Peptides against a protein of PDB entry 6RGO. Designs and how they scored, part 123

Target 1, 392 residues: chain A of PDB entry 6RGO
Amino acid sequence: MALKLLGFNQDATCFSVISSNKGVTIYNCDPFGKCFELEKSTSNDEELDFLVEMLFSTSLIAVVDKTIGASKRKKLKIVNTKRKATICELTFPHEIMDVIMNRKIICVVLKSDQIFVYDISCMKLLRTIDVRGEKLKSTSKFRNSEAVGDIGVRVSLSTDNNSILCYSSYSKSDKENAPLNDIVVFDALKCIQINVLPAVHQSNIVCIACSPDGMLMATASEKGTIIRVFKTIDTENDEPILVNEFRRGSRPSRISEMKFNHDNTLLACVGESDTIHIFALPVTTTEADANEDDTLQQSSHSLSSSINGLQYISKGLANRFGKIIVSKIPTQSQQRHVAYIKIPENAKYRIGFPKDTTNTIHICGEDGNYLVYSIPRNEVGPCTLVKSNTFD

## One batch from the design tools (peptide; made by RFdiffusion4, then SolubleMPNN)

Design b2_p9_4_s2 (from b2_p9_4 with S8D P9L)
Fold by OpenDDE base, seed 1:
Structure b2_p9_4_s2 (fold): chain B 392 residues (1-392), chain A 9 residues (1-9)
Amino acid sequence: as target 1 above (392 residues)
Amino acid sequence: PSLPPIPDL
């Protein structure tokens, strides 16, 4: 049977799949089993396409039927799974590309590069963000992107109640074909822009992950060779704070999903490659208030270690075109993964981090495997398989 | 219309 993965919920307690014969199925991870099924509305042998976003371990799902006709692809249904009832239906002017939520907010991404932000408690529209409207009125005709169906606005939302929304935006470059390589950080509750990170990659951003607390963001371009991690809110001298640069690989490969673990100590990525990569983040030790133990020991030793920091004066040729301050993100030392999982070639996988076990990762495949791995802490190496289940 | 309270599963 053809399976299509929708993904894990925010805490990796459930995952959603499309089965060609059954429609949408939601599985519980522990104990493993089906917790909800949405029956196929059509008897036709048409390839099923859905968006499904589940709100944690709740009876709330957002559903978009993308299988048939331009009208269905514009409808969002909010469903109570216990009641098997539609609570709310919203119709959008354009096709829905993505839906993301937390306990406060639903964000709906349209093919028009619009983001609709809703209060989940009442389905009140809080904001419409027009990512194209922020681009100067370039008379650039609608990209008849029949062929570029894969480049659009990407979003990620913090899983906490602060509801930090990160989205990709078009650079202010005078080029008709400006890339989606800026990031906007947005407070979805207050409906204010917090930060803008310009030109975080050289090419279009295709994957974004916000940390659970909204303090960190990971980005990857269409090349998928480098992952960058930034602070979302904090800035240094009005410049973006780059926390880490990770090298996934030397060969281009699309990253489809990234996630932080619950304590922001790990970042995982998955995509078209045979490998899930897991990277370690620096633990920000909050300086615990070292008590004022008063011991005055005077010892004077003057060790003047002259670390000659090589100022690489890059002689940038000042050609006469206007000062586009391309904020050169300072190239940090590119780190490698600390752990990995090998997956079948050409199998699409999704990833999730459970809340209660910071060293555990959940993965599921279109091959019908649900797998739980333990992440090594003391060595760089493969993750250990702890549990496996199959689904159909 | 307010969404009804969403119980955990």
Scores: peptide ipSAE 0.101, ipTM 0.823, DockQ to the pose 0.396
Fold by OpenDDE base, seed 4:
Structure b2_p9_4_s2 (fold): chain B 392 residues (1-392), chain A 9 residues (1-9)
Amino acid sequence: as target 1 above (392 residues)
Amino acid sequence: PSLPPIPDL
């Protein structure tokens, strides 16, 4: 039977799959087993397509049935899995492309490049973000690419209550084909734009991950060769702070998902390649203000070496051409993975980091494998398989 | 395992 992976919930305690015969199944990771099933509404041999977003380990899911007809693809159902009841149904003007949530916010991404931001507690619309903006309404060539993999707005939401929303936006280039290579950082609760990271890649962004605390963001382009990690909120001289640049590989390969672990020490990526890559992030030691009041008086004579600062007169030739300020992302040394998992080349996998074990990763495959790996801390190498289960 | 209740919506 064909399985389609919907992914892990925010804390990797559950994952969702589409089974061609059964519909949507939610599995619990530990103890492993089915915890919810949503039966298919139709007897037809139609390829099942769903969006399912689960709110942590709760009985709340958001469901979009994309299987049948353009009308259903515009309907979001909020379902209580314990009651087996629809709590809320919303209808959108356009097809739903993605749904993401945390304990505060639901974001609904439409094929129109609109993001609808809701307060989850009352399903009140807080904001409609039009990523194309008002000026681009005239070029309503709907990209009618029915192609699986169409370049649209990508989103990621922090799993914390701060609800930092990162989304891809069109560059301000006057070109009709502006790439989705900007990132907007948005406070989804206050409905305020916090930051804009311009031109973080040369091509469209196809994958975004926000850290659980919303302080970091990882991005990958269509090339999937380089992953960049930025601070979300902090800027240096109004410029984006690049924290890390990782090399996934030399060959182009689509990254389908990235995840931070819960302490922001690891970033994992998965996609069309035979390898899940795990990268180490530097622990920003918060300088604990060790107010070591150690009054050691040592009088050492600061030698006043008067090094004459050569005034390099930078001739400010105001070259008038609108150079797209590709912010010179400092050429940090591209780091490689610290750990990896080999997966079958043709099996789509999804990844999740459990909250309680920062050096453990959960993965599930369209091959019907749910696998738990231990990540090596002190060495570069393969992850160790700790647990395996199968599902259908 | 029963999923915990939805936080009060």
Scores: peptide ipSAE 0.055, ipTM 0.736, DockQ to the pose 0.133
Fold by OpenDDE base, seed 5:
Formats: sequence, structure tokens, C-alpha cells
Structure b2_p9_4_s2 (fold): chain B 392 residues (1-392), chain A 9 residues (1-9)
Amino acid sequence: as target 1 above (392 residues)
Amino acid sequence: PSLPPIPDL
């Protein structure tokens, strides 16, 4: 049977899949088991395709039937899983490319490079963001959507109530073929642009992850060799703060998903490679003034691994075209993974971090495996398999 | 219409 992975929810308590025989299925992670099923509406042997966005472990889901020929690719259904009932149906002018939500908002990304921001409590439209802007409306020959690969506006939303929305935008070049290599940071509740990070990669951004608190953002380009982590809101001299630059690999490989853990100490990435990579983020030790004099001489050999203070090389090189390019961290200071998981070649996997166990990662595969791994804390190495389950 | 309070599962 062909399984298609949809992903984990915001806190990795559930994941969703498409089963060719059953339709959309949602599984609980703990206790492991099927909690919801949406039956296929068609008897046809058409390859099922859906967008499903969950709202944590709630009975609310957003569903888009993307099946070829279904003519439903412009319709968003808000479904109560417990009642098996559609609560709301919205129709958009263009195909829905992505849906993301938290407890406050729903964002709907269209093939027109528009983002519709809704208040989830009443389904009121708060904002329509036109990522192309007014100047490109005249020259919007729809990129013939068959030949232009999966390059569109990418979005990520903080899982908290601050509702920080990060999205890819077109660089301010007068060139008809401007790359989607800028990031806009947007307060989705207030409907205000907070920040713009120009030219964070040389090519189109294909993956974005926002931290749960919205304070950090990870980005990857079509090359998928380098991951950059930025502060979302804070700036240094009106320039973007690059927190870290990670090297996934030397060979190009698409990154399909990235996730922060709940305390912003880890970033995981998965994609077309045989390896899930987990990176350690710099812990800002708030020096709590431990003024308490308690002289307990326990000679814990602090392996002070001299994390050589990443000198903030914030100096954007103005390239020969007057574009601010985010300065590349010198290749010698590009950090590698601290942990990894080997996955089957060509298996699509999704990743999620559970809230209560910051050193645990949940993964699920189109091979029908749901796996829980422990992440090593004190050593660089493979993750340890803690739990395994199968689904169909 | 207010979405009914989303019950946790």
C-alpha cells in the first residue's frame, strides 16, 4: 500500500498520513494508535493527495483535497474530528499550496503567492499578504506551473500565541526572475511586518522553520547544503543577526522539513537524504548571579569544550550588484550535526519534537514506521532507538 | 459564529 506522510502536529503528539485504501488517518503517538480516519470520497484509483493541518491534540483539523481531478484544491475545510463534521468551508481564488495554524491563527498559502491570515476563533480574514506585490501583478504570466518545480512561497509559524509568521519573499531586483531568497517576519495577530532579512541564501528558499516562541528562524535553499539560523525580531545595527550556520552536507539534497525543539537547544532537518541531522544551537547561558558561596568541591571535570565564541561577523558583503548578501560564516566555523538518525534511502520521513522531553525526537516514515529516538547530550553520535511502532 | 471551544482530545 502506498503511504504518504503529511506530518506531525505542533507538539509531536499526533501525526497524519494518507493511506491509499483508507484516506487520511491520524495517529496518536502516546498511547500509539489510530485516533481519526477520513474516508476517501472517490472509488477511483486516483493517487490521493491532501493537505491536513492539525491543531495540537484538539478535534480541529484543516483539510484540503489536492487529489488530481477532484476540483477541490481551492477549498479549505475546517473539520471537527470528534463529530466527523465540517464546521467551516472557505473557497480561494487559487489552489491552496500550504496551510499552517496555531491556537490563534490560520495561514493559507495560495499558488498566486498570496498568504491569507485568519483569526481561528471566528474565521475572520485579518490580512491578505501579496508576496509578489503590485509591481509584479502586470507581469504575472503565471509561471507555467508544470515546468517550474516546487518553488513557491514558503511559510512557518510560531506555535505559541505570539503568532510570528516567517515567509519567503522575492528580492528587490528589477529582474523578472528574482529569487525567493528574502525572508519577511510578520506579527500575524497585529498584522505588522516586524523584520526583513534580505538575501539569506543565493538561491530560492525551500524550507523555513520558526522556533516555538518565534524568536529564531532556520532557513535552507534548494541546495540544502547549508542551514542558517537567524533571530527573527532582534537586529544589530539594522542588520539581521545570524546566530548559526550549519553544514548538512557537501552534496546538494532537498530539505523537506526542519524543526526546533521546544527549548530552542536543537534543530533537526530531514529530506531526500538517508540521514536526519540534529544540530545544537548556542545556549545563551543567562548568567544567573549564583552569589551563593556553597564550597562543595565536587571536581566535576567540566569538559569546557571551548566553544570559541562565534564572533558575530554581521558584515554583509555588498556584492557587485548592491545587494546585501548575508555574510557566509567561514567554512571552517560551519558546525556539523551533533547527532544523526539513519533512515532508509528514498524513504520520506517527517520529524517532530515532543514538548516534555527536549532530548527526544519523533519520526515517521512512508515505510510505515513510527520511531522515537533519544538524542545524545554529551557526545557526537547516532541517536538511540527508544520505541518503535508500525502503521498501515 | 464562534467556533465551538475546541475540545482537547
Scores: peptide ipSAE 0.051, ipTM 0.775, DockQ to the pose 0.364
Fold by OpenDDE base, seed 2:
Structure b2_p9_4_s2 (fold): chain B 392 residues (1-392), chain A 9 residues (1-9)
Amino acid sequence: as target 1 above (392 residues)
Amino acid sequence: PSLPPIPDL
């Protein structure tokens, strides 16, 4: 059967898949098993396409039937899985491209480069963000920039209640083909723009991950060779703070998904490559007051020595070309992965970090594998397979 | 309309 992955929920307790024969199936990760099934509404041999976003381990899902020929690609259904009932149906002027949520907010991304922000508790529209209209206000030319293929607004939402929304925006460059290489950081609850990170990549941003707490954001461009991690809210001298720059590889390869773990110590990425990469983030040790007792000194010393290479080169080379906030982190200071998982070639995988185990990653494949890996802490190497299950 | 309380699974 052809499987299509929809992904993990926010805490990686569940994942969703499309089966051509069954429709949408949601699996529980532990204990492993089916927890919900949504039957296909059409008997047609059309390739099933859905968006399904699950709210944590709750009975709430957002569903969009994206199947070709269906007038439903503009309809968002909010479903209670326990009641098997549609709670709310919303119809949009354009095709729905993405749906993200947390316990407070639903964001709906349209093919028109609009983001509709809803209060999940009542489905009240809080804001319509018109990313294209913002560009058109800055650029006097009404060009129908045909969305060239798969390039559109990307979004990520913090899983916490602060509801930090990060989205890609068009650069204010007078160029008719301005890339989607700016990031806007938005408080989705207050409907306030918090920050703007201009030109974080040279090409369109195709993947964004917000940390669970909304304090960090990872970005990748179409090249997928470099991942940048920024602070979302904090700025230094009104300039964005680049925390990390990771090298995924030297060869271009699209990144489809990135995720932080729940304590912001790890960033994973997956995409068209045969490898899931896991990067270590520097733990900002809050200087806890040095006063409490001597005893547990021993084992933490070894990892600290390799992280010392982040010299903050704040050197303001104001060159006249529009400020690409590519701090030229010397190619030598680009951190590599600390861990990796090899996956089958041409298999699409999705990733999730469970909340309770910061050194564990869940992955699922269109090959029908659900895999749990342990991430090594003290060495650079492969992850260890801890659990495997199959689904159909 | 308010959504009903979202129960855990």
Scores: peptide ipSAE 0.090, ipTM 0.805, DockQ to the pose 0.388

Design b2_p9_4_s3 (from b2_p9_4 with S2P S8D)
Fold by OpenDDE base, seed 1:
Structure b2_p9_4_s3 (fold): chain B 392 residues (1-392), chain A 9 residues (1-9)
Amino acid sequence: as target 1 above (392 residues)
Amino acid sequence: PPLPPIPDP
């Protein structure tokens, strides 16, 4: 049977799949089993396509039927899984591309590069963000990108109540085809822009992950060779703070998903490659509890070590083209993964981090495998398989 | 109608 993965919920307690014969199925991870099914409304042999976003382990799901007809692809249904009832239905002017939520906010991404931000408690519209409208009125015709169906606005939302929304935006470059390589950080509750990170990659951003607390963000371009981690809110001299640069690989490969663990110590990535990569983040020790222990000891010594830092005077011709302050993100030392999981070639996988076990990762595949891995702490190496289940 | 209160798990 053809399975299509929708992904894990925010705490990796559940995952959602499309089965060609059954429609949408939601599985519980522990104990493993089906917790909800949405039956196929159509007897047609058409390929099923859905968006399903589950709110943690709650009875709330957002559903978009993308299978058939331009009308359904514009409809968001909020469903109570316990009651098997639609609570709310919203219709949008354009096709829904993505839906993300936390306990406070639902964000709906449209094919028009619009983000609709809702209060989840009442489905009140808080903001419409027009990512194209922030681009100067370039008379750039609708990209009749029939072929570029894969480049659009990407979003990630913090899983906490602070509701930090990160989204990709178009660079202010005078090029007709400006890339989606800027990031905007947005407070979804207050409806204010907090920060803008310009030109975080050379090409379009295709994957974004916000940390659970909203303090960190990971980005990857269409090349998928480098992952960058930034602070979301904090700036240094009005410049973005790059925390880490990770090298996934030397060969281009699309990253489909990234996630932080719940304590911001790990970042995982998955995509078209045969490998899930897990990277370690530096623990920000808050310097708070340096107790005042008083001991005055004097000692003098003078070691004057003159590290002659080479001033590379790059004499490059600063001629006629206007000061596009391409904020050169300082190239940090590119780190490698600390752990990995090998997955079947051409199998799509999704990832999730459980809340209670910061060294555990959940993965599920379109091959019908749900797998739990332990992440090594003391060595660079493969993750250890702890639990496996199958689904259909 | 308001969404039913989402029970905290």
Scores: peptide ipSAE 0.031, ipTM 0.723, DockQ to the pose 0.691
Fold by OpenDDE base, seed 4:
Structure b2_p9_4_s3 (fold): chain B 392 residues (1-392), chain A 9 residues (1-9)
Amino acid sequence: as target 1 above (392 residues)
Amino acid sequence: PPLPPIPDP
């Protein structure tokens, strides 16, 4: 039977799958087992398509049935799994492409490149973000590409209560085909744009991950060869701070998912390749203000070296051409993975980091494998399989 | 284990 992976919840305590015969099944990771099932509403041999987003290990799920008809693809159901009841139903003007949530916010991404931001506690609409903005009036060509993989707005939300929303946006280029290569950082609670990272890739962004605390963001383009990690909020001279640049590979391959671990020390990526890559992030040692009050008086001399300031008269030739400010992302040395997992080439996998074990990764495959790996800390190498379970 | 209830607001 074909399994379709919906992914892990925010803390990797559960994962969701579509089983062609059963509908949606939610598995608990530890102890491993089924914790919820949503039966298919139809007897037809139609290919089941759902969006399911869980709120951690809670009884709240958001569900979109995409299986039948354009009308259902526009309906979001909020379900209490314990009560087996729909507690809220929302209908959107366009097809729902993605749903993401944390303890405060639900974001609903539409095929219209709109993001609807809701307060989860009352389902009040806080903001509608139109990523195309007023330019929508001219480009009424709905990309009717029914192609599985259409380039749309990508989103990621911090799992904390700060609710930092990162989304891909169109570059300000006057080209009709502006790439989705900008990132907007948005405070979803206050409904304020915090930052804009222009042209973080040369092509459309297809994958975004926000760190659990919302302080970091990882991005990958359609090429999937380079992953960039930025600070979300902090800027240096109003320019984006590139923290890391990782090389996944030399060959183009789509990255489908990226995740940070809970302490921002690891970034994992998965996609169409036979390999899950895990990258190490530098631990920003917060300089603990060691107020070492060590009064050591050492009087060392004022070497006054008067190095003459050569006034290089930079001739200001105002060349008028609209320099696409490709922010010179500093050519940081492209780092490779520190760890990896081999997966079957044709099996889609999803990844999750458990909260309590920062050196452990959970993965699940459309091959019906749920696997727990230990990540090596002190060496570059393969992850070690710790636990395996199967599901159908 | 049953999923913990959403904390009622």
Scores: peptide ipSAE 0.034, ipTM 0.686, DockQ to the pose 0.100
Fold by OpenDDE base, seed 5:
Structure b2_p9_4_s3 (fold): chain B 392 residues (1-392), chain A 9 residues (1-9)
Amino acid sequence: as target 1 above (392 residues)
Amino acid sequence: PPLPPIPDP
């Protein structure tokens, strides 16, 4: 049976899959088991395709039927899983490419490079973001949608109530073929642009992750060799703050998903490679004022791994075309993973971080495996398998 | 109709 992974929810308490025989299935992670099923509406042997966005472990889901030949790719259904009932239906002018939500908002990404921002409580439209802007409305040459690969506007939303939306945007070059290599940071509640990070990669951005608190974002390009982490809101001399640059690998490989853990100490990435990579983020030790007193000489050999202070090389090299390019961290200071998981070759996996266990990662595969791994704290190495379950 | 209140967790 062909399984297709849809992903984890915001806190990795559930994941969703498409089963060719059953339709959309939602599994609970703990206790492990099927908690919802949406039956296929068609008897045809058509390859099922869906978008499903969950709202944590609640009974609210957003569903788009993307099945080829289905005249439903422009329809968003809000479903109550307990009632098995559609509670809202919205129709868009263009195909829905992505849907993301938190407890406050729903964002709907269209093939037209538009983002529709809704208040989830009433489904009121708060904003339509046109990522192409007014200048490109005249050249309504829809990129012939068959030959332009999976390059569109990418989005990520903070899982908290601050509702920080990060999205890829076209660089301000007057060239008809401007790359989607800028990031816009947007307050989705106030409908205000907070920040713009220009040219964060040389090629189109294909993956974005926002931290749960919205204070950090990770970006990857089509090359998937380098991951960059930025502050979302804070700037230094009106320039973007590059917190870290990670090297996933030397060979190009698409990154399909990235996730921060709930305390912003880890970033995981998965994609077309045989390896899930987990990177450590710099912990801002707030120096808690060490009040002097308790001289307990426990000689804990703090392996002060001299994390050589990443000198903030914020100096954007203005390339020969007057574009601010985010300065590449020297290849010698590009950090590698601290942990990894080997996965089957060509198996699509999804990743999620549970809220209560910041050193645990949930993964699920189109091979029908749901796996829980422990992440090593004090050593660089493989993650340890803690729990395994199978689904069909 | 207003969306039913998000069930409290």
Scores: peptide ipSAE 0.033, ipTM 0.708, DockQ to the pose 0.485
Fold by OpenDDE base, seed 2:
Structure b2_p9_4_s3 (fold): chain B 392 residues (1-392), chain A 9 residues (1-9)
Amino acid sequence: as target 1 above (392 residues)
Amino acid sequence: PPLPPIPDP
């Protein structure tokens, strides 16, 4: 059977898949098993396509039937899985490209480069963000920039209640083909723009991950060779703070998904490559007051020595070309993965971090594998397989 | 376990 992965929920307690024979199935990760099934609405041999976003381990899902020929690609259904009932149905002017949520907010991304922000508790529209209209206000030319293929607005939402929305925006460059290489940081609850990170990559941003707390954001371009991690809210001299620059590889390869773990110590990425990469983030040790007792000194010393390479080169080379606020972190200071998982070639995988185990990653494949890996802390190497299950 | 209910809007 052809499986299509929809992904993990916010805490990796569940994942969703499309089965060509069954429709949408949601699996619980522990104990492993089916927890919900959404039957096909059509008997046609059409390739099933759905968006399904689940609100943590709750009875709420957002569903979009994206199946070709279905007039439903513009319809969002909010479903109570326990009641098996549609709670709300919204119809949009354009095809729905993505749906993200937390306990407070639903964001709906349209093919028109619009983001509709809703209060999840009442499905009240809080804001329509017109990313294209913002570009058109900055650029006097009404070019129908045909969305060239798969390039559109990318979004990520913090899983906390602060509801920090990060989205890709068009650069203000007078170029008719301005890339989607700016990031806007938006308070989705207050409907306030918090920050703008201009030109974080040279090409379109194709993947964004917000940290669970909304304090960090990871970005990747179409090249997928470099991942950048920024602070979302904090700025230094009104300039964006680049926390990390990770090298995934030397060969271009699309990144389809990135996720932070729940304590912001790890960033994982997956995509078209045979490898899931896991990067370590520097733990900002809050200087806890040095006063409490001596005893547990021993084991933490060894990892600190390799992180010292982040010299803040704040040197203001104000060169006249439009401010690509990519401080070229010297290629030598680009951090590599600390851990990896090998996956089958051409298998699409999705990733999730469970909340309770910061050193564990959940992965699922279109090959029908659900796998739990342990991430090594003290060595660079492969992750260890801890649990495996199969699904159909 | 059954999924915890959320409030219906």
Scores: peptide ipSAE 0.036, ipTM 0.701, DockQ to the pose 0.090

